# Ledger of designs, part 224: peptides against a protein of PDB entry 3S8F

Target 1, 157 residues: chain A of PDB entry 3S8F
Amino acid sequence: VLTLFVAVPSLMTAFTVAASLEFAGRLRGGRGLFGWIRALPWDNPAFVAPVLGLLGFIPGGAGGIVNASFTLDYVVHNTAWVPGHFHLQVASLVTLTAMGSLYWLLPNLTGKPISDAQRRLGLAVVWLWFLGMMIMAVGLHWAGLLNVPRRAYIAQV
Target 2, 166 residues: chain B of PDB entry 3S8F
Amino acid sequence: DEHKAHKAILAYEKGWLAFSLAMLFVFIALIAYTLATHTAGVIPAGKLERVDPTTVRQEGPWADPAQAVVQTGPNQYTVYVLAFAFGYQPNPIEVPQGAEIVFKITSPDVIHGFHVEGTNINVEVLPGEVSTVRYTFKRPGEYRIICNQYCGLGHQNMFGTIVVKE

## One batch from the design tools (peptide; made by RFdiffusion4, then SolubleMPNN)

Design b2_p23_2_s1 (from b2_p23_2, 14 letters changed)
Fold by OpenDDE base, seed 5:
Structure b2_p23_2_s1 (fold): chain B 157 residues (1-157), chain C 166 residues (1-166), chain A 23 residues (1-23)
Amino acid sequence: as target 1 above (157 residues)
Amino acid sequence: as target 2 above (166 residues)
Amino acid sequence: LVLEVYDAYVAMLAAMLLGIALI
């Protein structure tokens, strides 16, 4: 009940952000169904990191709905599925948002803009983080479906 | 210009919000569908049964591990299991192949897990509550019980065994 | 139930992606 209740405002927030992204992309000259996505500032790690976090949140959010279902939760509860869900939500969305925030915050606090080299390094960091997180999350979800227990160092499979 | 921008934002926002609401209903519908059409075996939760965790070791069906396995009918058994820091009793649990086993599991101390490898038995065990799980072992052999709920310093070493006899 | 979980999960993801593509 609580999860479904919280899911409503969360979905509204997520898709409001998506609306803002679409608007921004179209303002930047993006056209068509996908052109607005390409027009977004993918050269800025302060932008890319939170967006990648949101992308990771999509499967994580779907997993949250699964976890909130009595019948489906019976299968995944206290398996490696749950850590997989957590890592998508916390270690992806929250962490990447924090990382992205730092790429904006530190230059503004110090008054010193980041160099082009630092920008490129930042992009590499957030993309590699996202990739690693997706690999781990997929692995944990897969292991969970194979009944690998949570909070155990051993498994039959 | 600012007003035009705000109007444009509002238009996109309305579209995406409408989509979000639609998706909410889709998800609810999918949950309802899975509830109605599940094909795999579900271990139904029994009626809420309460016990006193402070006396469960001294009196009642959990008190004597030697009496933990009770035949309740032809090819039907009830097994009274304690999950405690840090193990299970009885250990091993011996049951016949092909018999319908009703596990009644409780804890005298803290919350534990009862996860039987190779089965769909996976429940949390709360002090003061009795977890009821019904299962039929089709294959003989040893099935490991794993605690998958953190219960203290010895959690990682908390294992049990179910021995299914031919 | 494993298959049901997988199918439901994939269906939800597909629905979300399809919805995004349609808007």
Scores: peptide ipSAE 0.143, ipTM 0.799, DockQ to the pose 0.311
Fold by OpenDDE base, seed 4:
Structure b2_p23_2_s1 (fold): chain B 157 residues (1-157), chain C 166 residues (1-166), chain A 23 residues (1-23)
Amino acid sequence: as target 1 above (157 residues)
Amino acid sequence: as target 2 above (166 residues)
Amino acid sequence: LVLEVYDAYVAMLAAMLLGIALI
């Protein structure tokens, strides 16, 4: 139970980002419960990438709570579940945020805006990355529940 | 106005922070509920026990593989297992079907894993500590032990066998 | 206990999604 309180700063951080997204969407003219989401700049890979990272972080965060539970961790520890969690947290959130940061940083460093073709390619890259990562993460979590071991080249399943 | 914008942001932050805290308690409650309604399959750990990894091979219950399987009662056994670079001792581990087996596992060198395929036995083995796992094999046959904690260059080849006899 | 982990995980996700939908 005490270990579960480690989730508090993480949840606070995640939902402060969500608050920023809601504010931004409402500033862009979005109204109602979901209208602010539609108003966000989904045509910008610098925005889309980290947001997709956050979406991957949601199931990853729930998994983190499972991993932090003494009794539940016994089931999933050192199984494929753990790398599944990593790929949601690091390879999704962190990596996509880094990708998004580059789509903002590179134009600013060079003083040249990205072309429309580069923008569209960037959108394709981050969406495909997200899709592939979600498929892999679901597979790893599923394999983990089937007791496929971590750090082993063979498994009974 | 920047002041108005900051006030709005603070309002959203307070709302989402309250939501986050509420969700944390909901998650804890859901876990507690699940555990309260589903009690089957929990393997209790033994008491924290410590050993000297530098002498565990020379003295004590892990020193002689021939004495590793100890009958402690009717249909009850304790098995003293060493996980080392790169294998398990004894190997194979021979136990009877239907007996309650208490595995006491330690390491003389580095951290290893003890994952028994076909079972829910999956523990880390730390030098200087004894991992205790209780299990009853219902089916006879061979069960492979896999090291699922990286322990060096031979990690991928570190296997053991439990033979369950009728 | 595998089923318990699965149930707990799915329940947490469902609760979170419902919470977001209701906020």
Scores: peptide ipSAE 0.154, ipTM 0.812, DockQ to the pose 0.276
Fold by OpenDDE base, seed 3:
Structure b2_p23_2_s1 (fold): chain B 157 residues (1-157), chain C 166 residues (1-166), chain A 23 residues (1-23)
Amino acid sequence: as target 1 above (157 residues)
Amino acid sequence: as target 2 above (166 residues)
Amino acid sequence: LVLEVYDAYVAMLAAMLLGIALI
């Protein structure tokens, strides 16, 4: 139980980011419970990428709590569940944040604005990345619950 | 304007922070409830048992694979398993169907995995420590042991077999 | 035990989503 207190800073950070997004959306004219989400700049890959990363991080974070639970970890430890968790935490959040940062950084450093074609390509890349990552992560978590081992090329199921 | 923006941000942050704390307690409560209602699934940790990995091959119950399976009572056995780079000893492990098997697993070299397909047996094996797993095989047949902890160049080929006899 | 993990995980996600919907 004490180990779960480690989740406090993480939750605080996550919800602070959510608060920032809500504030930003409302500043952009969004109203109501969900209107602020629609008002966010979904046409910018530098924004969409890290946000998709955050969305992937939610189930990953919940999985982190499971992994940190002594009794529950016994079920999932060294199964495909763990790689599933990693792909949500690193390959989605961290990677997409890096991608998003790049979409902002390169135009800024070079002084050359991103073209509309590049913008659309960037959006396609991050959405496809997210979709593929979610499919893979769900599959890995499911396989993990079926006791498929990690770091093995074979499984009974 | 900036000051107003900061105040607004703080208001949202306070709300979300309060929510985050509430969610923490909800998560703890849900986990506790789940565990309390499904207590039969809880496997208690065994007592910490230590062994010298440098001598485990030469002396003690892991030294002779022919003596690795020890009958400790009626329909009860202890199996002393050595996980090493890159295999298991004994191999195969032969046990009777329906018997209570206590696996005592250790390593002479590096950390290995002991994952038995078709079972819930899945433990890491640390040099200097003895992993204890209790299991009863209800079905006869062959059960593959898989190393699911990277242990070197031969990791992918590290397999064992448990043969459950009728 | 697998069901325990699944139930706990889904319950946490559901609680989180419900909580967000209620604020």
Scores: peptide ipSAE 0.159, ipTM 0.822, DockQ to the pose 0.268
Fold by OpenDDE base, seed 2:
Structure b2_p23_2_s1 (fold): chain B 157 residues (1-157), chain C 166 residues (1-166), chain A 23 residues (1-23)
Amino acid sequence: as target 1 above (157 residues)
Amino acid sequence: as target 2 above (166 residues)
Amino acid sequence: LVLEVYDAYVAMLAAMLLGIALI
């Protein structure tokens, strides 16, 4: 019950952020249905990180709804599925958002801009982090569906 | 200019919020559909049964592992299982193939898991509560019980065995 | 039931992605 209640404001927040992205992209000269996406500042790790977090949040959020479903939860509860969900929500969305926030916050607090080298390194970090997280998350969800238990180092499968 | 910008932002927000609401209903509908058409073989169902975890080892059906398997009818058994730090009793649990087994599982100490490999039996076991699951083993052999809820320093070694006899 | 979970999950994801694409 609680999860379902939380799902509503979470969806609202997520889609509000998406609205802000569309607006920003269109202000930057993006046109058409998808052109606004291309117009977004993909060269800025402070932008890319939280957006990648949002992308990870999509399957994570869907998983949250599954976990909140009585019959579906019976299948996935205390399996590797649950850690998969957590890694999408916490280690992807929250962590990448925090990383992105730091890329924005530190330059503003210190008054020192990020160098081009630091920018490129930052982009590499967030993309590699996202890739690794997605691989792990897919693996954990897959293992969970195969009834691999969490908190156990062995499984029959 | 500021007013125009705010108006534009609101337009996008309204669109995405409407989508959000629509998606919420889609998700609810999908869940409802899944629940209505579910084909799960065994789902724990029933009234919450409680037991005193402080006396469960001394009195009642869980007290004697030798009497834990009770025949309740033709080809029907109830098995009273204790999950404790760090194991299961009885161990092994011996049941016949093809019989309908009702597991009544509780804990005298902390929360444990009861996950039977090769089956859909996977429940948490709470002290003071009785977990009830019904299952029929179609294949003879050994089925390992594992704890999938952290229960202390010996958690990783907490195993049991169900032996299904022909 | 595992298949049901999978189907429901995929359906939710698909619906979300399609919805986003339509906006």
Scores: peptide ipSAE 0.175, ipTM 0.809, DockQ to the pose 0.304

Design b2_p23_2_s2 (from b2_p23_2, 13 letters changed)
Fold by OpenDDE base, seed 4:
Structure b2_p23_2_s2 (fold): chain B 157 residues (1-157), chain C 166 residues (1-166), chain A 23 residues (1-23)
Amino acid sequence: as target 1 above (157 residues)
Amino acid sequence: as target 2 above (166 residues)
Amino acid sequence: LVLEVYNASVAMLLEMLRKIAEI
């Protein structure tokens, strides 16, 4: 139970980021309960990538609560569930944030703006990465629930 | 305008923090509900027991694989299992169908896994600690034990067998 | 090998989707 309290600062951090996004969206002219989302700069891969990372982090965080649960961990521990969780946390959030950071950093360091073609390609890359990662992560979690072991080349199913 | 912006940020932060807390409680409630309604699916953890990994092969209940299966009562057995690089002892483990089996598993060397296919038995095996798992095999046959914790170059070949007899 | 991995992946995905649809 005490371990579950680790979720508190994580959720607080995640939703403070969401608060920043809402503020930014409203500053950009978004109105209403959800209109601010559409007002965000979805044409910029430097923005889209980390946001998609955050979206992947949501189910990953929920899984983190499961993994931290004493009794539920007996079901999922050292199954394919665990790498599924890692791929959401590391290969989704961290990786997409890094990708987004590069889309911002490189143009600024070189002094050369990103071309429209590069921007479009970047958007395609991050969206496809997100999609693929979600499919893989769901698959790994699903396999884990079917008792597919971690770190084994064979399984009953 | 800066003050207004700051106030707006704080308002949004408060709102999302409240939402965060609400979500936390929802998740906790869902976990609690799941545990309350689905308790039968989880094998209870055993009491923490310590053992000296340097002597476990030489003396004690794990030392002789021929004496690893101990009848403790009517239709009740304790099985002392060693997980080592790279296998299990005894191998095979022979137990009766329908008997309550208490596995006491430890390691003389490195961390291993003990995952029994066809069951929900899945524990880590730490040198110096004894993992205790209770299970009753309902179906006769062979059950494969898989190491699901990387333990070295032979990890992928580390298998055992439980033979459940009628 | 690549074809085998591809086919296995597709099969797994389809099976997963089937099971999800039953939930």
Scores: peptide ipSAE 0.032, ipTM 0.739, DockQ to the pose 0.029
Fold by OpenDDE base, seed 5:
Structure b2_p23_2_s2 (fold): chain B 157 residues (1-157), chain C 166 residues (1-166), chain A 23 residues (1-23)
Amino acid sequence: as target 1 above (157 residues)
Amino acid sequence: as target 2 above (166 residues)
Amino acid sequence: LVLEVYNASVAMLLEMLRKIAEI
């Protein structure tokens, strides 16, 4: 019950952030239904990382509702589904947000701007991390639905 | 200028809030659909039943592994299973094919898991509580029981076997 | 690219559902 109560304001917050991003993109010259997305600063790892984290959090959040559902919990509980959910929430959203924060924080703390090479490397790291995390998460969720147990080194499939 | 920007933000927020609400309904609908289509595959939770974990090994239906399998009716059995550090009792559990089996599972020590491979049986076992699961084995053979809840140093080696006989 | 990603995702989902249905 508590999880479901938290899910509603969290969802509202997520879409409020999305609204802010849309507005920002439109201010940056983006037009149309999706043109504002392209106008966002995708060349900045400090921006890209947390946004990718948010994207990963969407299926994770949906999964959270599933996990909190009494009836659906019978299917997914203590299976590989659960660590899949955790990796979407912690290893994607939290970790990518932290990574993005560092790309902003460290230059500001040191007074030294990141080089173009560092920026490009940062983008590569963030995108590769996201890709790898999505592959792992999808795999874990799939395995969980196939009844692969959590906290066991063996599986029937 | 700032006021104009504020109004624009509000318009976008309203749109995204509407979208948010729509998505919420979609998720609820998906949950409802899943429940409606897969209800037969869900093992319903049994009535809450309590037991004293300090005496469960000495007295009661879990005390003697040789008497753990009880025929309760025609083609119906109740199996009293203990999950403990680090194994299951009885082991193996022998049941006939096609019979309705009611597993009554509890623990004398810590929390364990009871996950039967090849089945949808997957429950946590708490000391002081009895987990009840109903299942009918359609295929003969051996089914491995896995502990999927960390229970100590021997957790990874905690296995049992259900033998389904023709 | 977007369409390809979408189609690939749908295909993967359908395959997953098929596998689940076989359990």
Scores: peptide ipSAE 0.020, ipTM 0.721, DockQ to the pose 0.039
Fold by OpenDDE base, seed 2:
Structure b2_p23_2_s2 (fold): chain B 157 residues (1-157), chain C 166 residues (1-166), chain A 23 residues (1-23)
Amino acid sequence: as target 1 above (157 residues)
Amino acid sequence: as target 2 above (166 residues)
Amino acid sequence: LVLEVYNASVAMLLEMLRKIAEI
């Protein structure tokens, strides 16, 4: 009950963020149904990182609802599913948001903008991080659905 | 300008809401599909029972592992299992094939897991609480019990065995 | 709306579980 109660405002927030991104993209010259996406500053790791985090949050958030649901929890509880959920929420969303924040914070603290090389490296880092996390998360969720236990180093599957 | 922007954003929210809900539905549908294709069946939840973890080793149905398997009827058994740091008792648990088995599991010390490989038996075991799981083994053989709740330095080695006899 | 979707999903899952239990 509590999770669902929190889920609704959280979803509203997520939708607002997404809508804001679309609006921003359109302000930047993006047109059409998807053109606004391309118009967003994908060359800035401070932007890309948290956005990728948000993308990871979608399945992660869904997983939160699953974990909080009595009927669904019977299937996934204490399986590899749960670590999968955590990696989407913490290691993807939170971590990538933190990374993005650093790409903003450090230049402001030092008074020096990031170099082009640093920018490119940053982009590589966040994209590779996201990719790795998605692979691992998908694997963990899959394993969880196959009843692989968490906190165990062996399984029959 | 601010009002105009606000209205514009609101128009996009509906679309994103729909998308999000659709994705949620997809995820749930995938889980449902997985469940539908699962052959292990459903284990109903048992009644909430309490036990004193400080005395469970000394008295009661969990005290003697040699008497842990109790026949309650024709082809029906109750097995009183202790999960402890770091193992299970009785070990092995011997039960007949095709019998309806009610596991009554508790812990004298800390929280443990009770996950039986090859089955859908997967419960947490709390000190002071009795976990009840009902299952019928259709195939003979050995089924490993795994602790899937961290319980200390020996957690990774905490295993048990269920031997299903023909 | 979210709650409705949730409830519908739960209902569907419960139905599926019931079917599985009958196997």
Scores: peptide ipSAE 0.005, ipTM 0.704, DockQ to the pose 0.032
Fold by OpenDDE base, seed 1:
Structure b2_p23_2_s2 (fold): chain B 157 residues (1-157), chain C 166 residues (1-166), chain A 23 residues (1-23)
Amino acid sequence: as target 1 above (157 residues)
Amino acid sequence: as target 2 above (166 residues)
Amino acid sequence: LVLEVYNASVAMLLEMLRKIAEI
């Protein structure tokens, strides 16, 4: 169980980021328990992408705790659960953060803002990416719980 | 005011940190609950048993597939299984229905997987180590063994069969 | 050079697939 305490720094980081988002939303005029969320710049793909990555990272992190459990790992190890986990971590958080960084970096390097069309396209890309990742990840976790093996093309189920 | 902003940020962080700690305890509690309610499905860790992978094919209990199934008691068997590139030995593994089977699995070459469909048997097989899994087959029939750890070009075709007889 | 590396990579991939198909 001591191994699970490795999650403490990660949780601290995650919720510190959440705190920063709340603060930013409130600075932008958001009020109430959830009003600050709506006040965030959801029209900017450079913002939306990493935030969606963070959202995907939440269940991934929870899964990390499961995977780190010596007991529960017997259930999920080498099943489709595992790729479900790291697709949330890498293909969601890391990839979306990279996408978001690109949307920020290119305008800054060129000194030219992105067009409205490019902005809208960017939003579509990151939202569709996130949706696809969530569908796939949920499916993989579900399949893993049904004992679908990892690294195999067949399953009894 | 910069000072006020910093204090505000700190207050938010403290709140969310408290929440994070609470969530940690929730996760631990969920694990504890799962263990308390689903203990029958838990595979316990055994002692670390080692073997020489370079000689395991020539001498010892894994050397002869015809002698791999050993009756150790009434309705109790030990099965010495080799996972290798690219298959399992013996193949098929024949065991009686309702018998307590102890699988002793090792590898002479690289890391493999040992995943038995229709069961909760799913272990890594490491050269030089013996994986021990205990299981009782309640239903007769054929159970496929799947390698779920990449082991080379033939990995995807690496299968075995357990035949459970009435 | 890039083309050569690409072609070599494709050739290696095809060879690998051939080997797998023979198993």
Scores: peptide ipSAE 0.000, ipTM 0.741, DockQ to the pose 0.010

